# Designs tried in a protein design run: peptides against a protein of PDB entry 5NXQ. Part 65

Target 1, 114 residues: chain A of PDB entry 5NXQ
Amino acid sequence: EIQIPVSMAAEEEYLRSKVLSELLTDTLENDGEMYGNENEVLAALNGAYDKALLRLFASACSDQNVEKALSLAHELKQDRALTAAVKISERAELPSLVKKINNIREARYEQQLK

## One batch from the design tools (peptide; made by RFdiffusion4, then SolubleMPNN)

Design b2_p15_4_s3 (from b2_p15_4 with E4Q E8D E12D)
Fold by OpenDDE base, seed 5:
Parts: structure tokens; sequence; C-alpha cells
Structure b2_p15_4_s3 (fold): chain B 114 residues (1-114), chain A 15 residues (1-15)
């Protein structure tokens, strides 16, 4: 069996999840069709998206590419995913990245309070 | 240092 490199697999999953998430979002916004499980489907897609993105994020951290890691963190959708990114950054011993991601979280909290 | 195992553990913990 041909083993696909982890980075390539993560990228493929990220792209797939991103496309599907966007398509579903567009469909719901444009067509207004609601199903009983649309929220569950969205949650699942967002979960898969963030998981894939976090793997790319971790790869960037391993490469000590803080700028790329930060850019990827901005693309995370769920707060819990940002929390995961903080933990990954801590393990990667990147305190500057930890601070910047926490700033993203705080900014999102403030937006929710409006 | 960051390992793939640690990454998976963190991801599974929060997502």
Amino acid sequence: as target 1 above (114 residues)
Amino acid sequence: SLTQEEVDEIIDEYL
C-alpha cells in the first residue's frame, strides 16, 4: 500500500472539508432549504474542517513557521479549535504564537457580546 | 517539542 505523506493527507482533508462546508453554507443561505439535521451536519463539517486545519497548523508549528501558523489559526471556526491551537502552540514552545491566538479568541468573544 | 501523537491527543481532547 502506498502511504501518503501526513502533510499531503492533511491538506487534502482540509480542502475537502472547506469546500463542503462552503457549499453547504451557500446552499442554506441561497436556497433556504432546511432539514432536521442541518445543524448536526454543519457541526460535523466544521469539526472535520477544524481538525484538518489544526493538523496543518501543527505542521507549521513544527516548522517553526509562526506566521503561517497564525494565518491558519485565523481560519479556525470554533472556539474550541482555537483552544486546541493554543495547546499545540504551548507544546511547540511558541509563546508568542500563544499570545496571538489568545488575542484572536478575545476578539471573537468581544464580537459575540455586541 | 511537538509530536504527532501529542497533536492527535490535543485534537481529540478539544474536538
Scores: peptide ipSAE 0.697, ipTM 0.961, DockQ to the pose 0.875
Fold by OpenDDE base, seed 3:
Structure b2_p15_4_s3 (fold): chain B 114 residues (1-114), chain A 15 residues (1-15)
Amino acid sequence: as target 1 above (114 residues)
Amino acid sequence: SLTQEEVDEIIDEYL
């Protein structure tokens, strides 16, 4: 059985979930129709999206590519995903990255309060 | 050090 490298699989899933999320969003904005399951679909897509990104993020951490890892962290949508990124960074022994990701979390929290 | 298994465990824990 053919095995796909983790990074490639993650990239594929990320792109798939991103495209589907955007298509759904565009459709709803254009047509203004509600079918009753949009939020559920978006939540599922966001979950898959962030999971895929986190695997890419972990790969960047393993490569000691802090700048790439940080860029990927900025693309994460859910706070729980940022928390996961912090934990991954800790395991990768990248304290500077931990701090920067926590800054992202704090910034988003402040934005929610506005 | 970061292992692939650890990554999966973290992801499953938070997402």
Scores: peptide ipSAE 0.697, ipTM 0.961, DockQ to the pose 0.874
Fold by OpenDDE base, seed 1:
Structure b2_p15_4_s3 (fold): chain B 114 residues (1-114), chain A 15 residues (1-15)
Amino acid sequence: as target 1 above (114 residues)
Amino acid sequence: SLTQEEVDEIIDEYL
């Protein structure tokens, strides 16, 4: 039995979900109409995207590559995914990264209020 | 310190 390494699988899933999420988003924005389960599909794709990205994020944390981890965190879409990133950073004992990710969350909140 | 199991647990908890 051939098993794909976790890092390779995560990267592949990230790229796939990223492309599909972008295509669907562009289609919805361009066509402007919602039919049936389009929102549900988008949510599922965003979920898969963030999950895959978080696995890459965790790998960067394990490598003590804080800069790479932070860059990946900026690519996360959902607030709950950022929360997960904070928890992962805590487990990885990277308090500076925790602070920086919380700053990302705060900045997004402020942008939503404007 | 960070294990794959812990990562999966966190991901499953929040997503």
Scores: peptide ipSAE 0.697, ipTM 0.961, DockQ to the pose 0.855
Fold by OpenDDE base, seed 4:
Structure b2_p15_4_s3 (fold): chain B 114 residues (1-114), chain A 15 residues (1-15)
Amino acid sequence: as target 1 above (114 residues)
Amino acid sequence: SLTQEEVDEIIDEYL
């Protein structure tokens, strides 16, 4: 049996989830119709997307690649995913990254207030 | 330091 490295598996899942999420979003925007389950599907896709992205994020943290980690954090969709990224950064002992991710969260909060 | 197990625990906790 061929063992797939965690990073490669995460990359594949990220790409798959990203494409599916974008396709569904585009479909809903173009058709403008809801059938009752789209929100649940979107939530599931967003969850899978963020989970995959967080694994990539963690890999970047392990590599001490703060710039890559920060770029990935900007791609996270859910606030709870950003919280997870903060916790991962703390465990990775990257306080500068913690601060930058918290800045992302604060910026998004401000956008929601507008 | 960060381990794969810790990453999974964090992800499962928040997502």
Scores: peptide ipSAE 0.696, ipTM 0.961, DockQ to the pose 0.837

Design b2_p15_4_s4 (from b2_p15_4 with S1M E8Q E12D)
Fold by OpenDDE base, seed 2:
Structure b2_p15_4_s4 (fold): chain B 114 residues (1-114), chain A 15 residues (1-15)
Amino acid sequence: as target 1 above (114 residues)
Amino acid sequence: MLTEEEVQEIIDEYL
């Protein structure tokens, strides 16, 4: 069995989940109807999306590519995923990245308060 | 050092 590099597998899963999440989101926004399970499906897709993205994020951290890691962190949807990114950054010993991701979290909290 | 196992543990904890 051909071993696919973790980064390639993560990228493929990210792209797949991203496309599906976007399609569902667009449908919900345009049609305006919720049939009861659509939010659950969206949550599941968002979960898969963030999980895949976090693996890419971790890869960037391992490569000491802070700029790429930060760019990926901005693409995370859920606050809990940003928290995970902080923890990954801590384990990668990237304190500057920790601070920057916490700034993203704080900015999102402020936006929710408006 | 960041390992794949540590990454998975963090993902499982928060997501």
Scores: peptide ipSAE 0.689, ipTM 0.959, DockQ to the pose 0.882
Fold by OpenDDE base, seed 4:
Structure b2_p15_4_s4 (fold): chain B 114 residues (1-114), chain A 15 residues (1-15)
Amino acid sequence: as target 1 above (114 residues)
Amino acid sequence: MLTEEEVQEIIDEYL
């Protein structure tokens, strides 16, 4: 069995999940109809997407690449994924990154209120 | 040090 490095597997899964999420979103926007199961499929895709991103994020944190980690955090879709990114940053002892991710969370909250 | 196990635990907790 060929063992793929965790980072490489995470990149592949991220790209796959990103493409599928975008294709589904485009289909729903073009068809103008939401079927009952489409929201569940979208949620599952978003979950897989964010999980893959968080693994890449953790790798960037381990490399002490704060700028790359922050760029990846901006790509996270769900608030709970940003919370996970904060927790990962805390474990990685990157307090500057914790502050920046919390700023992303606050900015998204303010945008949802408008 | 951040381990793969710790990362997975965090992912499982929040997602």
Scores: peptide ipSAE 0.688, ipTM 0.959, DockQ to the pose 0.821
Fold by OpenDDE base, seed 1:
Structure b2_p15_4_s4 (fold): chain B 114 residues (1-114), chain A 15 residues (1-15)
Amino acid sequence: as target 1 above (114 residues)
Amino acid sequence: MLTEEEVQEIIDEYL
């Protein structure tokens, strides 16, 4: 059995989850009404998306590629995923990245208050 | 060193 490298598998899952999440979101916005479990499906897709992205984020941290890691953090959707990214950055001993991700979180909170 | 196990533990804790 051929094992797919973790980074390749994570990238494929990220792209798949991203496309499906966007398609579902567009469908919900265009149709205007929910008749089933669309919210649950969307939540599951967003979860899979952020999980896959966090694996890519961790890989970038391991490579000491702070710029790539930060770019990936900006793509995270859920606040809990940003919290996970902070914890990963702490374990990777990247305090500058920790601060930058916390700034992303604060900026999102300020945007929600407006 | 950040391990795959540590990453998975963090993912499982927050997501």
Scores: peptide ipSAE 0.688, ipTM 0.959, DockQ to the pose 0.826
Fold by OpenDDE base, seed 5:
Structure b2_p15_4_s4 (fold): chain B 114 residues (1-114), chain A 15 residues (1-15)
Amino acid sequence: as target 1 above (114 residues)
Amino acid sequence: MLTEEEVQEIIDEYL
């Protein structure tokens, strides 16, 4: 069994989850029809997407590539995933990144209030 | 140093 590097596996899972999430979202938006478990499927896909991103994010943190980490954090969909990114950044001892991610969270909260 | 285990624990806690 060929062991794929964690970063490569995370990238593949990210891309897969991203594509599926986007396709399902587009389908729902275009058809305007909501079927029984579509929200659950979307939630699962978004979860998988964010998990994959967080692994990439953690890798960027380990590389001390703050700019890449921040770019990845912007791609996170769920607030809880941003919270996870903050915690990862704390463990990676990147306080500047913590502040920047918290700014992303605050910006999203402000957008939701409009 | 950020370990894979720590990352997984954080992911499991929040997702």
Scores: peptide ipSAE 0.690, ipTM 0.959, DockQ to the pose 0.894

Design b2_p15_5_s1 (from b2_p15_5, 5 letters changed)
Fold by OpenDDE base, seed 5:
Structure b2_p15_5_s1 (fold): chain B 114 residues (1-114), chain A 15 residues (1-15)
Amino acid sequence: as target 1 above (114 residues)
Amino acid sequence: DEYAEVLEEADELLA
């Protein structure tokens, strides 16, 4: 049996979730066809997307690759995912990254107020 | 996994 490295598996799931989320979003925005469950599907896809990213994020933190971790954090969609990223960063003892992620979170809050 | 507990918590947060 072929063992898939964790990072590769995470990347695969990330790409899958990203593509599906984008396709669904585009369909809803461009075609306007809704059947009532699209929001739930989208939420699930976004969840899977962020989870996949968080796995990559954790890997980057493990590698002490702060720049990569930060880049991945910027791709996270949900605030709760950013919160998780903060926790991961804390576990990795990367206070600089913690601060940077919190800055992302704060920036998004400000954007939502506009 | 070094971050197993954190990842589990992350999963819970994203559930």
Scores: peptide ipSAE 0.117, ipTM 0.780, DockQ to the pose 0.132
Fold by OpenDDE base, seed 4:
Structure b2_p15_5_s1 (fold): chain B 114 residues (1-114), chain A 15 residues (1-15)
Amino acid sequence: as target 1 above (114 residues)
Amino acid sequence: DEYAEVLEEADELLA
């Protein structure tokens, strides 16, 4: 049996979830098909996507790669995922990253109010 | 693992 490193497994799941989420979104926007459960499916996919991304984020924090970690944080879709990223950053003792992620979160709040 | 507990918490938050 071939053992796959955790980071590679996370990357694979991230990419798969990203592609599927984009495909579904494009289908709904372009074809206008509604079956009654699309939003629920999208929410589930986004959850899986963010979970995979957070594992990559944690790996970047472990490597002390703040730039990579920040780039990954920008790709997170859900606010609760950003909250998790903040907690990971705090445990990694990266206060500058904490501030930057909180700025992302605040910016999204302001955008939603408009 | 240093981040095992954090990842578990993240999984719970996103479940």
Scores: peptide ipSAE 0.113, ipTM 0.774, DockQ to the pose 0.099
Fold by OpenDDE base, seed 3:
Structure b2_p15_5_s1 (fold): chain B 114 residues (1-114), chain A 15 residues (1-15)
Amino acid sequence: as target 1 above (114 residues)
Amino acid sequence: DEYAEVLEEADELLA
């Protein structure tokens, strides 16, 4: 069996989850279909989405590509995913990235309060 | 932790 690199797998999962989320959203908005499980599906998709991004993020950190890592962090949806990104950054010994991700988190907190 | 697997994978990538 051929195993693909983690980063490639992550990219695939990211794209898949993103596309499915968009399709579901479009269906709800344009067709008005409701089956009663949309929120659960979206939550699961968001989870998979962030997980895939975190794998890409970890790869970027491994490459010490701070700018790429930061750009990926901005694409994360869930706060817990940002927390995971911080942990990954800490393990990668990238304190500047840690600070920048925490800034993203703080900014989102403020937006939620508004 | 739902992201435990991701963290484990991250650790492997950083090793």
Scores: peptide ipSAE 0.100, ipTM 0.764, DockQ to the pose 0.781
Fold by OpenDDE base, seed 1:
Structure b2_p15_5_s1 (fold): chain B 114 residues (1-114), chain A 15 residues (1-15)
Amino acid sequence: as target 1 above (114 residues)
Amino acid sequence: DEYAEVLEEADELLA
């Protein structure tokens, strides 16, 4: 039986989720109309997207590839996903990465206030 | 928690 490595499966899921999320987002934004069901679908897609990214992020942390991990963190959309990334970084004992991810989180908060 | 599974997987990867 052929089993796909976790990292490869995560990459495939990430790419699929990313494409679908972007297409749906663009469609909704361009049409200027959003209904309850569309919002729910979008949230689900974004959730799947971030979840896949976090698996890649965890893999990068495992490889001690801080640069790649940070790059992936910038691609996360939801605040809760950033929180998860912080937890993963803490468990990986990468305090510098924790600080940088928290900076991303704070920067997004500032942008939302403006 | 939606991300609990991801954290568990991360723990496995870091082990």
Scores: peptide ipSAE 0.099, ipTM 0.764, DockQ to the pose 0.778

Design b2_p15_5_s2 (from b2_p15_5 with F3Y Q4D D5E)
Fold by OpenDDE base, seed 5:
Structure b2_p15_5_s2 (fold): chain B 114 residues (1-114), chain A 15 residues (1-15)
Amino acid sequence: as target 1 above (114 residues)
Amino acid sequence: SEYDEVLEEADELLS
């Protein structure tokens, strides 16, 4: 049996989830048709997307690659995913990264209020 | 939580 490294598996999942999420979003935006289950599907895809990113994020933190970790955090969509990223950063003992991710969260909150 | 598994995995990666 072929064993795939965690980072590679996460990358594949990220790309798959990203593509599907974007395709669904584009379809809904272009066609204007929304069925009852489509929102649920989109939410599930976004969840899978962020989950995959968080695994990549955790890997970056493990590598002490703060810049990569921060870049990945910017790609997270859900606030709860950012919260998870903060927790991961705390466990990785990267306080500067914690602060920067919290800044991302605050910035998004501000944008939502506008 | 949806991310509990990710957090657990993260802990393993960080150890």
Scores: peptide ipSAE 0.109, ipTM 0.766, DockQ to the pose 0.788; fails the geometry check
Fold by OpenDDE base, seed 1:
Structure b2_p15_5_s2 (fold): chain B 114 residues (1-114), chain A 15 residues (1-15)
Amino acid sequence: as target 1 above (114 residues)
Amino acid sequence: SEYDEVLEEADELLS
């Protein structure tokens, strides 16, 4: 049976999730309408988005492409996704990447406090 | 967690 490569499948899912999450976000921000389920939908879309990114991130780490991995990490939205990226980086034995991702997390924490 | 699958896949890719 023909199977889709992990990286290719992840790219498709990433693009789809990215577009949908952006459209939903824009709609909510512009219309200001809340019916109770929009936040749940947004969370689900963001989850799918980050999950797709993490697959790409894992692939980049596997390729030892630290620059690409770091760029992808910057695109992650949820803190838990960054945590997952750290774990992946640790398993890939990329301590410099671990430090840089933790710096991203710290920077976001500081921004939330201000 | 919802990322367990991703981590598992990552392990496979890195192995």
Scores: peptide ipSAE 0.109, ipTM 0.766, DockQ to the pose 0.778; fails the geometry check
Fold by OpenDDE base, seed 2:
Structure b2_p15_5_s2 (fold): chain B 114 residues (1-114), chain A 15 residues (1-15)
Amino acid sequence: as target 1 above (114 residues)
Amino acid sequence: SEYDEVLEEADELLS
């Protein structure tokens, strides 16, 4: 049986989820079609997307690659995913990364309050 | 939670 490295599997899932999310988003934005379940589909896709990213994020943290981890964190869409990233960073004992990710969260909160 | 599985995997990577 072929064994695929975790990072490669995560990358594949990330790319797939990203493409699908973008396609659906673009369709809704450009065509304005709504059939009642698009938001649910988007949520599911975003969930899969963030989950894939978090696996990559965890790998970066494991490698102590703070810059890569931070870049990945910026790509996370959901606040709950950022929360997970913080937890991962804490477990990786990367306090500087924890602070930076919390800054991302705070910035997004402020944007929502506009 | 929704990301418990990912966190568990992360723990495995970090351990």
Scores: peptide ipSAE 0.108, ipTM 0.765, DockQ to the pose 0.799; fails the geometry check
Fold by OpenDDE base, seed 3:
Structure b2_p15_5_s2 (fold): chain B 114 residues (1-114), chain A 15 residues (1-15)
Amino acid sequence: as target 1 above (114 residues)
Amino acid sequence: SEYDEVLEEADELLS
């Protein structure tokens, strides 16, 4: 069996989930179609999306590429995904990245409170 | 957790 590298698999899943989410959103907005399960589907897609990003994030951390890792963290949608990114950063012993990700979380908290 | 697998994979990448 041919194994795809984790980073490549993550990129594929990220792009697939992102495109599918966008297509679904566009369909709902432009065509007005409602099937009753759109929110559930979107939630599942967002989960897959963040999971794929986290794999890319972990890869960036392993490469000690803080700037790339931070850029990826900004693309994460769910707070729990940011939490996972923090944990990954801690394991990678990148305290500066931990701080920056926590700043992202704090900024989103403030935005949600408004 | 939904991200347990990702964390495990991350650990492998970081090891």
Scores: peptide ipSAE 0.097, ipTM 0.755, DockQ to the pose 0.809; fails the geometry check

Design b2_p15_5_s3 (from b2_p15_5, 5 letters changed)
Fold by OpenDDE base, seed 3:
Structure b2_p15_5_s3 (fold): chain B 114 residues (1-114), chain A 15 residues (1-15)
Amino acid sequence: as target 1 above (114 residues)
Amino acid sequence: SEYDEVLAEADKLLS
């Protein structure tokens, strides 16, 4: 059995989830086929996507790579994922990153209101 | 939360 690094595994899952989400979206848009579970599938994919990103994010934080961590945070889709990123940043004792992620959250809130 | 596992994993990475 081959054990791959956590960061590599997370990256693979991120890419997989991203691709699957895009493929599903494209299929629905192009074929118009509805099976009644598309929204549930998309939600699951988004969850997996953010989870994978958070693993990468956690890895970046552990490496004290704030720049990479912030870049990853921008790719998170769900607000609850950003919240998780904040908690991870707090645990990593990276207050500057906490502030920047909260700024991302606030910006998205403003966009939703518009 | 569905992210509790991720946080736990993160804690392991940060420990």
Scores: peptide ipSAE 0.099, ipTM 0.749, DockQ to the pose 0.726
Fold by OpenDDE base, seed 1:
Structure b2_p15_5_s3 (fold): chain B 114 residues (1-114), chain A 15 residues (1-15)
Amino acid sequence: as target 1 above (114 residues)
Amino acid sequence: SEYDEVLAEADKLLS
């Protein structure tokens, strides 16, 4: 049995999740209404989106492509996803990337306080 | 967590 490589599968899922997440986000922002299960659906879509990104991120780290990894980290939406990216970077022994991702987390935290 | 699978896959890629 021939299986699809992890990176290729992740790219497909990333693109699908990105389109759906952006569509739902734009719809909710334009309407200004969040009732029923809309928040739950959005959370699920964002979760799938970040999970797909993290697979791409892990692949970039495996290739020692720090520039690509950092670019992908900037696209992550959830703080827990950034935490996962830090753990992946630590395992990849990329301390400079760890620091840069932590800077992203700190910047987002400060924005939430304002 | 929901990211445990991703971390497991990462470990495989980094091994």
Scores: peptide ipSAE 0.098, ipTM 0.745, DockQ to the pose 0.730
Fold by OpenDDE base, seed 5:
Structure b2_p15_5_s3 (fold): chain B 114 residues (1-114), chain A 15 residues (1-15)
Amino acid sequence: as target 1 above (114 residues)
Amino acid sequence: SEYDEVLAEADKLLS
């Protein structure tokens, strides 16, 4: 059996999930029609999307590529995914990245309060 | 790798 590297698999899943998520989001925003399951589908897609991103994020951390890791973190949608990114960063012993990701979280919290 | 455990935890959180 052909084994695909984790990073490549993650990239594929990321792109797939991103496209599908965007299509669904556009449909909801532009058409304004919901059939009852779109939100659940969107949540599932967001989960898969963030999961794929986190795998890429972990790979970037492993490479000590803080800039790439940070860029990926900005693309994460769910707060729990950012939390996971922080944990990965801590494991990678990248305190500067930890701080920057926490800044992302704080910024999102502030935006939600306003 | 050292990140496998964290990734597994992330998978659980996001699944």
Scores: peptide ipSAE 0.127, ipTM 0.786, DockQ to the pose 0.101
Fold by OpenDDE base, seed 4:
Structure b2_p15_5_s3 (fold): chain B 114 residues (1-114), chain A 15 residues (1-15)
Amino acid sequence: as target 1 above (114 residues)
Amino acid sequence: SEYDEVLAEADKLLS
């Protein structure tokens, strides 16, 4: 059996989750049809999406590619995922990236308060 | 490996 690298598997899952999330979001925004479980489905998709992104993020950190890592962090949807990204950055000994990700978190907090 | 440990941490935080 052919072994697929972790990063490639994460990329595939990221793309799949992203497409499904966008399709569902567009359907709700344009048609307004609710069946009662869309929010739960979106939450599950966002979880899988962020997990896939975090694997890509970890790979970027391993490559010491801070710019790529930061770009991926901006794509994370959940606050808990940003927290995970901070933890990953700390383990990778990238303090500048830690600060930049915390800035993203703070900016999102401020936006939610408005 | 260090990479495996990082991935495990991410999985725990999102579980």
Scores: peptide ipSAE 0.125, ipTM 0.782, DockQ to the pose 0.138

Design b2_p15_5_s4 (from b2_p15_5, 4 letters changed)
Fold by OpenDDE base, seed 2:
Structure b2_p15_5_s4 (fold): chain B 114 residues (1-114), chain A 15 residues (1-15)
Amino acid sequence: as target 1 above (114 residues)
Amino acid sequence: DEYADVLAEADELLS
């Protein structure tokens, strides 16, 4: 079992997950040290990060703060998290935000094909 | 919470 920092506050959980994810990523990129479980740890951290971020995103959508929501969507790492953001935006009846998030997804797809 | 089901689904997918 991988232990990941948790918080009752989404903001605190987001920040902690972000820092840990960045630290692990930097370590792998800069030092190249692999112990066999880093991918699993990174996946778990990224999952926690995106889950926390989606709660902030949902809050922004609830406030009808499209600009804040869009900024948060850009910070999402996983495509499946963007899919969740689209669903939240649809529920919030924010079609312009839906389109912009889909544009983010399409841009990432195009980048992956290069 | 109008987004509870979506967030719950995301929790399952991202876990």
Scores: peptide ipSAE 0.341, ipTM 0.886, DockQ to the pose 0.101
Fold by OpenDDE base, seed 5:
Structure b2_p15_5_s4 (fold): chain B 114 residues (1-114), chain A 15 residues (1-15)
Amino acid sequence: as target 1 above (114 residues)
Amino acid sequence: DEYADVLAEADELLS
């Protein structure tokens, strides 16, 4: 039996979800409508994307690779995912990373207010 | 495994 390493599986899922999310986003921007359930599909795809990314983030934290973890955090789309990243960082005892991720959240909040 | 509970929570929130 062939088993795929967890890290490879996570990366594959991330890439797949990323591509699908980008394709859907582009379609909505260009065509405006797909099948009548665009918001639901987009939410599902973005959710899958962030979930996959969080697993990569957790792996980076486990490796104490703060630089990689921060780079991954910038790629997260949903605020809920950033919250999860903060929790992971707290568990990893990386307070500097916690602060930086919270700064990302605050910056996005300010952008939404404009 | 170390972050399984957090990831599980994220799965619930993001699904």
Scores: peptide ipSAE 0.334, ipTM 0.884, DockQ to the pose 0.095
Fold by OpenDDE base, seed 3:
Structure b2_p15_5_s4 (fold): chain B 114 residues (1-114), chain A 15 residues (1-15)
Amino acid sequence: as target 1 above (114 residues)
Amino acid sequence: DEYADVLAEADELLS
């Protein structure tokens, strides 16, 4: 059996989740069709999306690629995912990345207050 | 893996 590298698997899952989320969103926005489970589906997709990103993020941290890690963190949707990213960054002993991710979180909190 | 526990926790939270 072919073993897919973690980073590749994560990328695939991320892209799949992203595409599905976009397709569903487009369908709802353009066609106005609702069947009662759209929010649940979107939540599940967002979860999978962020989980996939976190694995990519972890890979970037392992590679000490702070720039890539930060760019991935910006793509995270849920605050709880950002929290996980902080934990990963701490484990990777990348304090500058921790600070930058926390800045992302703070910025989002501020926007929520608007 | 170095981040397995964190990722596992994230999986639980994001499930």
Scores: peptide ipSAE 0.335, ipTM 0.885, DockQ to the pose 0.097
Fold by OpenDDE base, seed 1:
Structure b2_p15_5_s4 (fold): chain B 114 residues (1-114), chain A 15 residues (1-15)
Amino acid sequence: as target 1 above (114 residues)
Amino acid sequence: DEYADVLAEADELLS
């Protein structure tokens, strides 16, 4: 039995989820049609995408790679995922990263108001 | 895993 390291498995899941999420988004935007299950599928894909990203984010934090962690945080789509990233950053004792992630959240809030 | 509990919580929230 071949065991894959958690980080490699997370990377594979992230890439797969990213591709599927982008393809679905592009398809829906191109045809302009959404039916009963498309939103549910999109939400599931976005959830899987962010969960995979958070594992990569946690790995970056464990490596004390703040630059990589921040870049990954920018790729998170859902606010609840950013909240999880803040909690991970707090556990990693990286207050500067916490502040920068909160800035991302605030910027997205402002964009939603426009 | 240092962040296992946080990641488990994230799995629940994002499911």
Scores: peptide ipSAE 0.335, ipTM 0.885, DockQ to the pose 0.096

